Peptides against a protein of PDB entry 5Z08. Designs and how they scored, part 105

Target 1, 168 residues: chain A of PDB entry 5Z08
Amino acid sequence: RQKDEWAKKTSSLMKQLDWFIGEHLGAMLAAEELGGPVVGELMEIDPDDLSAGFNAHGKLKKATSQPDLDRRQRRIDDIWGPQDEQGQAHKRKRGADEALAASAEMRDLIEQLMNKLVEAGGDNSATYVEIPRESAAARFLVRSKVAMFHPNDARRLRLVDFGRDLDD
Target 2, 222 residues: chain B of PDB entry 5Z08
Amino acid sequence: GLPRLIDAIEEASKIPAKRRQTPIKPTIEKLTTHLYTHGASPDSLLRLADLLTLRNHLDQASLAAITRNLYPSSTVSDEVVLRFIGALGHGQLKPTLALQALFLRWLVMVYHLLENPGVLGQVYGVLFDLLDTAAIRPQLCHLLALVTRRKHVRPFRIQAILTLSRQTGGDPNLTGLLRVFKNYYPEIIVGDATKGRASAFKHPDPQWRQHLDEIQQRRSEA

## One batch from the design tools (peptide; made by RFdiffusion4, then SolubleMPNN)

Design b2_p15_1_s3 (from b2_p15_1, 8 letters changed)
Fold by OpenDDE base, seed 3:
Structure b2_p15_1_s3 (fold): chain B 168 residues (1-168), chain C 222 residues (1-222), chain A 15 residues (1-15)
Amino acid sequence: as target 1 above (168 residues)
Amino acid sequence: as target 2 above (222 residues)
Amino acid sequence: MLLLKRYELEQLLLK
């Protein structure tokens, strides 16, 4: 009985999390990956501001026509730059695709983090997931204080166990 | 509608209870019922924030009832946040510490609806400096646990928490906040005086959260 | 956003 109630509550929470990732978080993570504002630092991303691209510091570049846009900036400009009606439709589609990709990455990362936590059986040293890159998803989880990097290895990420005392 | 209820309460709030021609309680009950059912728009939230934070003749029970039913139907503006932050601390013109604790609890529960979560980071110092106020410390630590970023974790603040933790006999909320700091700087030594159960900073009211989610979902369908 | 996930994850982890 208690296990069944727990399973139902867990399922409900997972559905809510999936909804949140799909409806809200994915687009913001995609924007961050594209050099946009960091999720939780700048929430008001004007889509039009995203189109102007971001400098190396994540600040909105003024639309200066500098030709030596790096490949990432070109991708941002290609995704968000001023385009004709056909270009806007392609941009919207690309933006949606990037949001879907970011949503999938976030879901996968959360799943891995949760699985490792369960598998570790209470050993905090065994709860680390190896991440291939410091993604917007990973950074978001750390900023959210949901996850933390290993002190000595930024490729290792774990869930913050809020149920355990620091002394465990 | 909600604006008319707020109008009536605003007018009544200007008048001492003994001088009111009509009891305000029925209007407060209508307001809280409306808020529970529909939530508050950004404009209504601002007006309600003023009613809650500015000195007026409303009774504490009414203010608490409004705060407990202050469901945003949409986002929470920086202006609304700043009203509640400005109401914190000691002073004759400020709300009671009990009401301030409810405001902090509310900010925790609606943090995900802030238009700009960065606004709380900008006032981080103001919030942090209130940690010595025992009456609001639990909710304040919870809010700070949400707001804290690497830029806020400074040596003087680490030392301040450690000192206050020793002075309070290891307040679990301070230990919880220090754990959050340690997430950014693992080298932070939690002294023996901070050994003990840390607050997990769980959601203060799961039922309130569920009801908020239901109100917010209606917006996404519109 | 972050907090909801944290609370949801916390609720998942505390079970």
Scores: peptide ipSAE 0.033, ipTM 0.390, DockQ to the pose 0.060; fails the geometry check
Fold by OpenDDE base, seed 2:
Structure b2_p15_1_s3 (fold): chain B 168 residues (1-168), chain C 222 residues (1-222), chain A 15 residues (1-15)
Amino acid sequence: as target 1 above (168 residues)
Amino acid sequence: as target 2 above (222 residues)
Amino acid sequence: MLLLKRYELEQLLLK
């Protein structure tokens, strides 16, 4: 009975997490990966705002085409082309694709982190996931204090074990 | 609608309960029912924050009921946050410590809806200096656990937590906050007095969270 | 958002 209630609550939480990733977090993570604001500094990023690009300070750039913008900004501008209707549609589509990719990355990372925690059987050394890069997803989890980097290796990420402190 | 209910409560709040011609309880119940069903817009949220934080003639039960139903339908502005932070501490014009604890709990529960989470980081010192107030410490430690960044972890604050932990016999909320500090500075020595159980800072009210999510979801569909 | 995930993950990890 308790296990079943726990399973139901876990399933419900996972559904809520999945919804949150898909509806909100994916777009914000995509924005951060594209050089936008750090997730948690800007809560509402309209996909249309993602298309406008971000300045070096993570603020939405207004549409004024200044030519000498930094390589990341060029990549955003190249992703999002001139303000013609076709450019805007391609912008929105690419923004949606990046949001989907970021959502998938976040889901995969959470799944890996959870699986490693379960597999480790209480061995903290075995709970680390190797991450190929410090992604927006990884940074988000660390900022959220959900995950921690290995103290000596920023390529290793683990979930914060909230359970161990209950048994000591 | 919600604005008219707030208008009626604002007017009633200016008058002592014994001098009111009409009981305010039915209007409070209508307000809380509306908030539960639809949440509060940013404008309504600001007005309600003023009602909750400014000294008026509303009873504590009514203020607590409003706070418990203070579901944002959208985001929470810096101005709203600052109203609640400004209401913390001791003073004749401050809300009761019980109500302050509810405000801190609310800030924890709506932290993900803040327009600018950095605003809490700017007032970090104000929050931290209230840790000696036992009545609000659990919720305050929880909020600080969310807000704390590397820039806030200073030697004097580490020492202050350690000292207060010893004085309180190892309050698990202080131990939890110190663990958050240790995430930024692993070299922090947790003295023997802090070997106690740390608070996990779990969500204060899962049902409230679920209901908030439902209100927020309706906004995304509109 | 971050907190929601933390709480959700904390709830998952405490199970």
Scores: peptide ipSAE 0.030, ipTM 0.387, DockQ to the pose 0.061; fails the geometry check
Fold by OpenDDE base, seed 1:
Structure b2_p15_1_s3 (fold): chain B 168 residues (1-168), chain C 222 residues (1-222), chain A 15 residues (1-15)
Amino acid sequence: as target 1 above (168 residues)
Amino acid sequence: as target 2 above (222 residues)
Amino acid sequence: MLLLKRYELEQLLLK
């Protein structure tokens, strides 16, 4: 009985988290990843806004066509590049694709963090996920105090273990 | 080929310009033309990095011309990166600050070709401590904007940028770097000194980028 | 343990 209620509650919370990631957080993380505002500053970001990029103040710029630079250099150039018209349709699609990619990255990261926590069986050293890059998703989880970096390795991320503090 | 041109320039670099039997300028022009057309292999890049960073008898115009045409045909090794980083700062054995600015600009433009981008993160402190050098600050801030991760954003570095921003009257490059720091720590108050326009850190040379992409594409097809 | 972390994540996301 208690296990079934726990499983139902977990499933319900997973659906709510998935919805939140898909509807809100993905676009905000994509904006942050593209050099927009940091998630937690009250900005509803439309996928069309993601395609336009952001100015020095995190405000929307008109859309620039720049070639395939490194994602961070693109981010800087997308933040600061010139406004040309022909890129609008490709840019709307790109903004939507970036929001979907950010949502997928956030989902995958949460799943990995949760799986490692379960697999570790109480060994805190085994709870670290190796992240390929410091993504907006990883930064969000750490700012939210849900995750923490390894003290000596910023490529290792773990969930903050709130459960041990309850058993003590 | 490129190795023979480098050999000739290496030998000429050991001799003062007034004592050379043959003018080096035609050989430099052949080198820069070859680099523009074909790029430099990893081995050639290392040899050229030594020519650019070590004190020799080459003139500043020749060194600048080589740097402006230093297109990698492949990846850039950690060793090449470390040669350029080691050449930064003040000292009689260091390259001129103008040439150091060109090296930093080059590192920005080839950042995506680094074999290990993490190497720049390992020398982050060395780069950060040079922010007081006005002549290289624009390119240095741009490179740091690419390299900065959360592990580098420390309270003492935040305070150092804020202090230097006040001292410089709000250098837009420092404001741009502080914005990168704020992405990791939103609570960083960009005070009155940062009311200025932040630098955009745009690609330094779009034409150079396009030409680099053409050189890189020819190698992927071979 | 996972549920509490998720609840905290949700509470943080809802702020």
Scores: peptide ipSAE 0.022, ipTM 0.251, DockQ to the pose 0.020; fails the geometry check
Fold by OpenDDE base, seed 5:
Structure b2_p15_1_s3 (fold): chain B 168 residues (1-168), chain C 222 residues (1-222), chain A 15 residues (1-15)
Amino acid sequence: as target 1 above (168 residues)
Amino acid sequence: as target 2 above (222 residues)
Amino acid sequence: MLLLKRYELEQLLLK
């Protein structure tokens, strides 16, 4: 009975989390990845605004072509390409695609973090997930204090153990 | 609708309770019921923030009841946030410390709905300087725990919180905030202050959160 | 949102 209630609550929380990631967080994370405002500085970014890209200050930039931006940054520049009707439709689609990609990355990262926590069986050293890059998703989790980096290795991320660190 | 209820309460708030022609309590109950059911729009939130933060003739029980039911149906603007922050501290024109604690608790619970959470980072100093106020410290530490970034973790603030922790006998909320600071600077020696129980800064009201989520979901479906 | 998730995760981890 308690296990079933726990399972139902866990499932409900996971569904709410998934909904939150898909409906809100994905677009904001995509905006941050695109050099937009840090998630928690601008809350509602329209996928259409993602297509416009962001300046170094996280403000919506006007379309300026800078060359050596990584593939995601090129997607920003492509979102900022010429203002023809076809360009706008492509921009909207790209913004939506980036939001979906960011949502997927966040979901995957959370799943990995949760799985490692369960697998570690209480060994804090075993709770770290190796992250390929410092993503907006990873930064978001750290800023939210859901996760923390390993003190000596910024490629290792773990969930904050809210239970253990409080009993000491 | 909600605007009409706010209008009635705004007008009543200008008049001392003994001079009102009609009791305001039924209107407050209608307002809180409406807020519980539908939440408040950004415009309504601003008006309610003014009612809660500005000196008026509303009783403390009514103000607390409104605050406890202050569910945003959408986002929370910087202006709304700044009204609540401006209401903090000591002063004859400021709300009671009990009400300020409710405001801080509210800000914690709606932090994820802020249009610009960075606004709290801009007023970080104002919030931090209020840590000596025991009545609001628990909620203030919780809010600061959410807001704190590396740029805020300065040597003088580390020393200030360490000093205050010693003076308070190791307030668990201060210990919790120090742990947050230590996440940005692991070399921070918290000394014996870390041996105390730290606050986890758990959500203040899970039921309130669940109900907020239900209100927010209805907006996304509309 | 993050805080909600943290709190949700905290609630998940504390159970």
Scores: peptide ipSAE 0.031, ipTM 0.388, DockQ to the pose 0.059; fails the geometry check

Design b2_p15_1_s4 (from b2_p15_1, 7 letters changed)
Fold by OpenDDE base, seed 5:
Structure b2_p15_1_s4 (fold): chain B 168 residues (1-168), chain C 222 residues (1-222), chain A 15 residues (1-15)
Amino acid sequence: as target 1 above (168 residues)
Amino acid sequence: as target 2 above (222 residues)
Amino acid sequence: ELLLTRHRLEELLQR
């Protein structure tokens, strides 16, 4: 009975999580991957800092050389300039595809993390998932205190076991 | 059952309070208790949406009580959503702005139960044009934060938010919405408008959410 | 363990 209730509650949570990822979080994660604002950080992004763009880790790039300014200016001009309907459609499609990809990555990562937690049977050493890269998804889970990196290996991520961390 | 309670309230809503043969308050209490316990089916939800959004003789306290207990037992149809959206704005036939704020809050809380979340994206312009209405702005910004996609982030809307943010002295809800826009276009120069405190658009009622989840779970078991 | 993970995921969904 308790196991079945737990399974139902978990299923409901997963559905809510899937929705949240697909409808909201995926787009924000995609923006972070593209060098947009970091999800959940009150990024006091100074407008001047936005012009400098973001590195792959969502950190402000220093206002580097003319070519990056030209690409950014082109992006601004692409946002504000008369874009042909075809160019806008292609950019919209690309943005949607990036949001879908980020959503899929987050879902897959959460699924792997949950599966490892269940399989580990209380062995914390067995709860780590190997991540191929530091993604916006992985960073988000860590910032949210849902996941943590292995102290000696940043390629290993696990769900935070909230039961143990309260006893320390 | 719920349909019979709705029938009684619908009939009472056609009659001014002073001309009713029986007080409606006990029936409203039965309705809200039933909604709290079982939620509203899609059909009942539509009928309740009409009671809440159409001009009738129900008092504001009763309408607010129904709205606070408007737990869907299932999904929320496009038709129900459109009833609530159609009730927004200024006009003698529109619900009070206080009630409109409750409707927007409700839409935020049930957003995950929409049969077609895209319906809100289709009426994005209608929602966005109401941002100047201070009484509903907090909930409206929250809903827009959920609904906003790249296609909605347009230069004129960016400028509209920036202008309105300046006019309001940096409303945190507008700052929050502008941050959502920046997620799609990091290059948006927002100036000092983003240096202010932004709303995080947290769930407006965690207890309501928990109770909704309990109602939704009972349906999956049936 | 799973209940706590659920709670944190719920908290994540509330942010």
Scores: peptide ipSAE 0.026, ipTM 0.271, DockQ to the pose 0.051; fails the geometry check
Fold by OpenDDE base, seed 3:
Structure b2_p15_1_s4 (fold): chain B 168 residues (1-168), chain C 222 residues (1-222), chain A 15 residues (1-15)
Amino acid sequence: as target 1 above (168 residues)
Amino acid sequence: as target 2 above (222 residues)
Amino acid sequence: ELLLTRHRLEELLQR
C-alpha cells in the first residue's frame, strides 16, 4: 500500500514536472540556447538603473516597467517577433521545435540524474551523470540548486540529494 | 473585499491599541481568511507590505498572521520585495527580528513569483551583510542560496562566510551557503567548514506551497 | 520557475 501510494505520488509529480517542462520551461530553455535570456538568471539590471530608479527616499522613480517575465517573453517574442507571415510561421515552428528539443533534453537529463541517484545506493561518487555539453538544461538545474557539477569535472553532474542530510 | 479590509487595518494601525474604539483582531482574522482564500493582488501586496514593514501600532501576532497568509494571487513586484528587504536589519524603526525572519521565509516561498528575481541580486550585498544576525541567518542563507550567482561569489564574501562559520561553530546554514558558492567555484578551499552538516534549504512549508499553487492556478483560469 | 522546478524535484527526491 505505501509503496503503491508512493508510486502514484511519484507518477503524479513526474506528470506535473513533465507538464511544466513542456508548457513553460522548454521554451525558456530553448530561448537561452538561442542566445535569449538565461532562465532564472538575474538579468543584470545595471546597478545604475537601480540607483537611477530609486529616489533618495527609496521610492522607485522609474517603474521598472515591464515585468521581467514580460521582458523575457518580449525578448522571446522579439527573437520570434513578426517577420512576414510565412517567416513568422517558420519562426514559430522552429521555436516550437527548439522548445520540444529543450524539453526532451531536460526530461532525459532529469531521468538520468534520478536513475544514477537510485543506482548509487548511497555512494555519492557514483551519482554523477556525464553530460555531453553544458546545456541550458544542465545550467538550469544547477542554478535551481537541484544539481551540482563535479568539483573537478564540469561534464559530470549529480542531483543534490535533498532526502539525505548533506553529511556526506 | 480585500481593499476595504486593508483600509480598516491601515486606519487602525495609526492608533494605539488602547485608544481604538473597536478591537482590530476580528478585522485581521477576516483579512487572513480572505488572503488564504483568494490571495493578494499586486496592489494589495504593496499595501500589506507597507503595513508589515513600516512602524505602526499593529501587534506582532497580527503582523505575523498576515505574513503567514500573504499568498500572492499574481506576481510579486520589485517594490514589494524592496519593502521587505528595506525592513531587514537592526534599528528602532525596523520590524522585530522574528518578523524579519518571516519576511525572508516568505521571500523564499514566493521567489518563483517575483516579477524580477534580479532585484534580489542587486541587493545581494545588503542581504549578505546581515549574515551575522543570528536570528535571521537561517532564512537569509536560504534566500541567498536561491539568489547567489557567479557574480556574487567574490573572494571577500567567501572569506566572510568562512570567518563567520568558524565564529558560529559551523552553522549548517552557512555551510549550505558555502556549498552553493563552491558550485560556482569548485576550487574554493572550504577546509573543515564543509565537513559539517549543511542545510539542504528545503522548501520551508510544503503545505503553504501547495495552497499557493492552488491560488495561482485559479488566476490562470480567470 | 527555478523554485517551482526545484520544489517539484525535491518532492520527487524526498523518498
Scores: peptide ipSAE 0.030, ipTM 0.381, DockQ to the pose 0.065; fails the geometry check
Fold by OpenDDE base, seed 2:
Structure b2_p15_1_s4 (fold): chain B 168 residues (1-168), chain C 222 residues (1-222), chain A 15 residues (1-15)
Amino acid sequence: as target 1 above (168 residues)
Amino acid sequence: as target 2 above (222 residues)
Amino acid sequence: ELLLTRHRLEELLQR
């Protein structure tokens, strides 16, 4: 009975998480990967502010500075830039594709992290997932205090075990 | 006086309407007239709260009429509040959802007269878990908008509102409650759920408010 | 978002 309730509740949470990733988080992670604002720092981006693009520090560029738009900013402008009619459909499609890719990356990362935690059987050293890159997804999980990097290796990421840290 | 009217109604409430020797409606009318003119003392409020919330043989029209005229002449105690909160939800022993909506509306209208507004914060979880009940959701969201503090804004509650907002097609009351949450944590990403129309949570009955103020003023002069 | 993801993951992990 408890296992079945657990399974149902886990399934429900996974569905809710999947929805959240797909509907909200994926687009924001895609924006961050493209040099947009860091997810969780700039939450109210006015569409007009998105059109102005972001500097190398993820801060809104004021419209007045010179045309050497870094390739990343061009991608942001392609996703969020002023809606000229014909460019909009391609920009929307590209933005949607990037959001889908970011969503898939986040889903896969969470799945790997959870699987490793279950497989480790309580060995904290075995809970690390090797990540190929420091993605927006990985950074987001760390900022959320959901995951942590290995202290000596930023290519290793693990879930924070919220259950054990309360009993010590 | 009011205590004698309550006594008569309490006794009548124990007996099915078909077995009563005398019709109770004239006594209910006298009670509601008295409440409208003078309000209810804390002791009378508690007795009336029990009549309204406990299963008895009073008809729904009488219960609604008492609730609509339930003007406090003074403060509202924690005990009175807890009677109304305890009457919320689904169950055979619970009041009808229509009557529960009137109770929530009443709590909104008398919120400023609570002896301890913190009592609603203590039962915040009970209130929040009822948001899926469509019949009481408008008044419930309004009450939660008044009661919500930083300690109540938790990740699971944010998610619950977001999920429910999708399921309801963006209920304006839920959108309004999410905006209240965002006031405490501006970093809450509410996504498309807040792009819609939000309830302003205006006072439910300005005439009732005015009449309450008149009753409250008479007490300050006595 | 961060808080929601954290809470969902915490709820998943507490099980």
Scores: peptide ipSAE 0.020, ipTM 0.267, DockQ to the pose 0.047; fails the geometry check
Fold by OpenDDE base, seed 1:
Structure b2_p15_1_s4 (fold): chain B 168 residues (1-168), chain C 222 residues (1-222), chain A 15 residues (1-15)
Amino acid sequence: as target 1 above (168 residues)
Amino acid sequence: as target 2 above (222 residues)
Amino acid sequence: ELLLTRHRLEELLQR
């Protein structure tokens, strides 16, 4: 009974999470990957702040006057600039594809993190997932305090045990 | 439909209960049933926000019932948000503190549906200055926990929350908000004033969330 | 978003 209720609740929550990822979070993560606002930190990115890359700690890089600004700014202008109707349709499609890709990456990462937590059987050392890159999805989970990096290896990510960390 | 129900309630809200020719309760029940089943469009949300926030002759039970069933079918506009924020605090023309707590709870529950979540960041100071109001503090701290960004974590606000925490004997909601601040500035010492358990700011109503998600999913399929 | 995601995940992890 309790397991079935838990399974139903888990399924319901996963559906809600999946919806939230697909409808809201995926687009925001895609924007972050494209040099847009950091999800959860900068809701008001001044367009001028979009030119400032994000460091590995999720901090806005100071707008250093470096020439690579032109390619990213062109990409931002190419994303937000007035394009012809055909260019807008292609941009919308590309933006949708990037949002779908970001959504899929987030879903997969959460699934892997949850699976490792279950498989570890309480061994915290076995709960780490190896991530191929520091994605917007991974950074988001860390910023949300849902996940944490291994202290000595930024390629290893695990879920935070909320039951333990809230009592400390 | 929903617009006609709102029209009837708007007209009734102009008249004291004792002078109404027809009881408003049946119309409120029809409204809340409709909201529960279909949610409110952006236009309907704005009209309902005005009914909830402006002084009128509606009873507190009716206003609370509308607020508890205020499911957005779509997004929540900045204008709707600002109506609820403008209704906060002390004043003869403002809603009761009990109703304000329901508004803050609603804003927490619909935060992910805001057209521009940044609008709350723009009014951060207004929200923060209300932390001394005990009746709304739990929901206000929860909303601030969602809204807080690095730019909002200022020395004067850190000191203000520490002072208020001492004065309140370590309110768990204030401790929870201070933990959010500490996420941006780990060097913030949560002094002896925070001997209490911090609020986890759990979702205020999981059933309401589930029902909201069902309403929102029907829109995405249409 | 962050807190909402955290809460949803916390609810998933709370058996």
Scores: peptide ipSAE 0.022, ipTM 0.347, DockQ to the pose 0.059

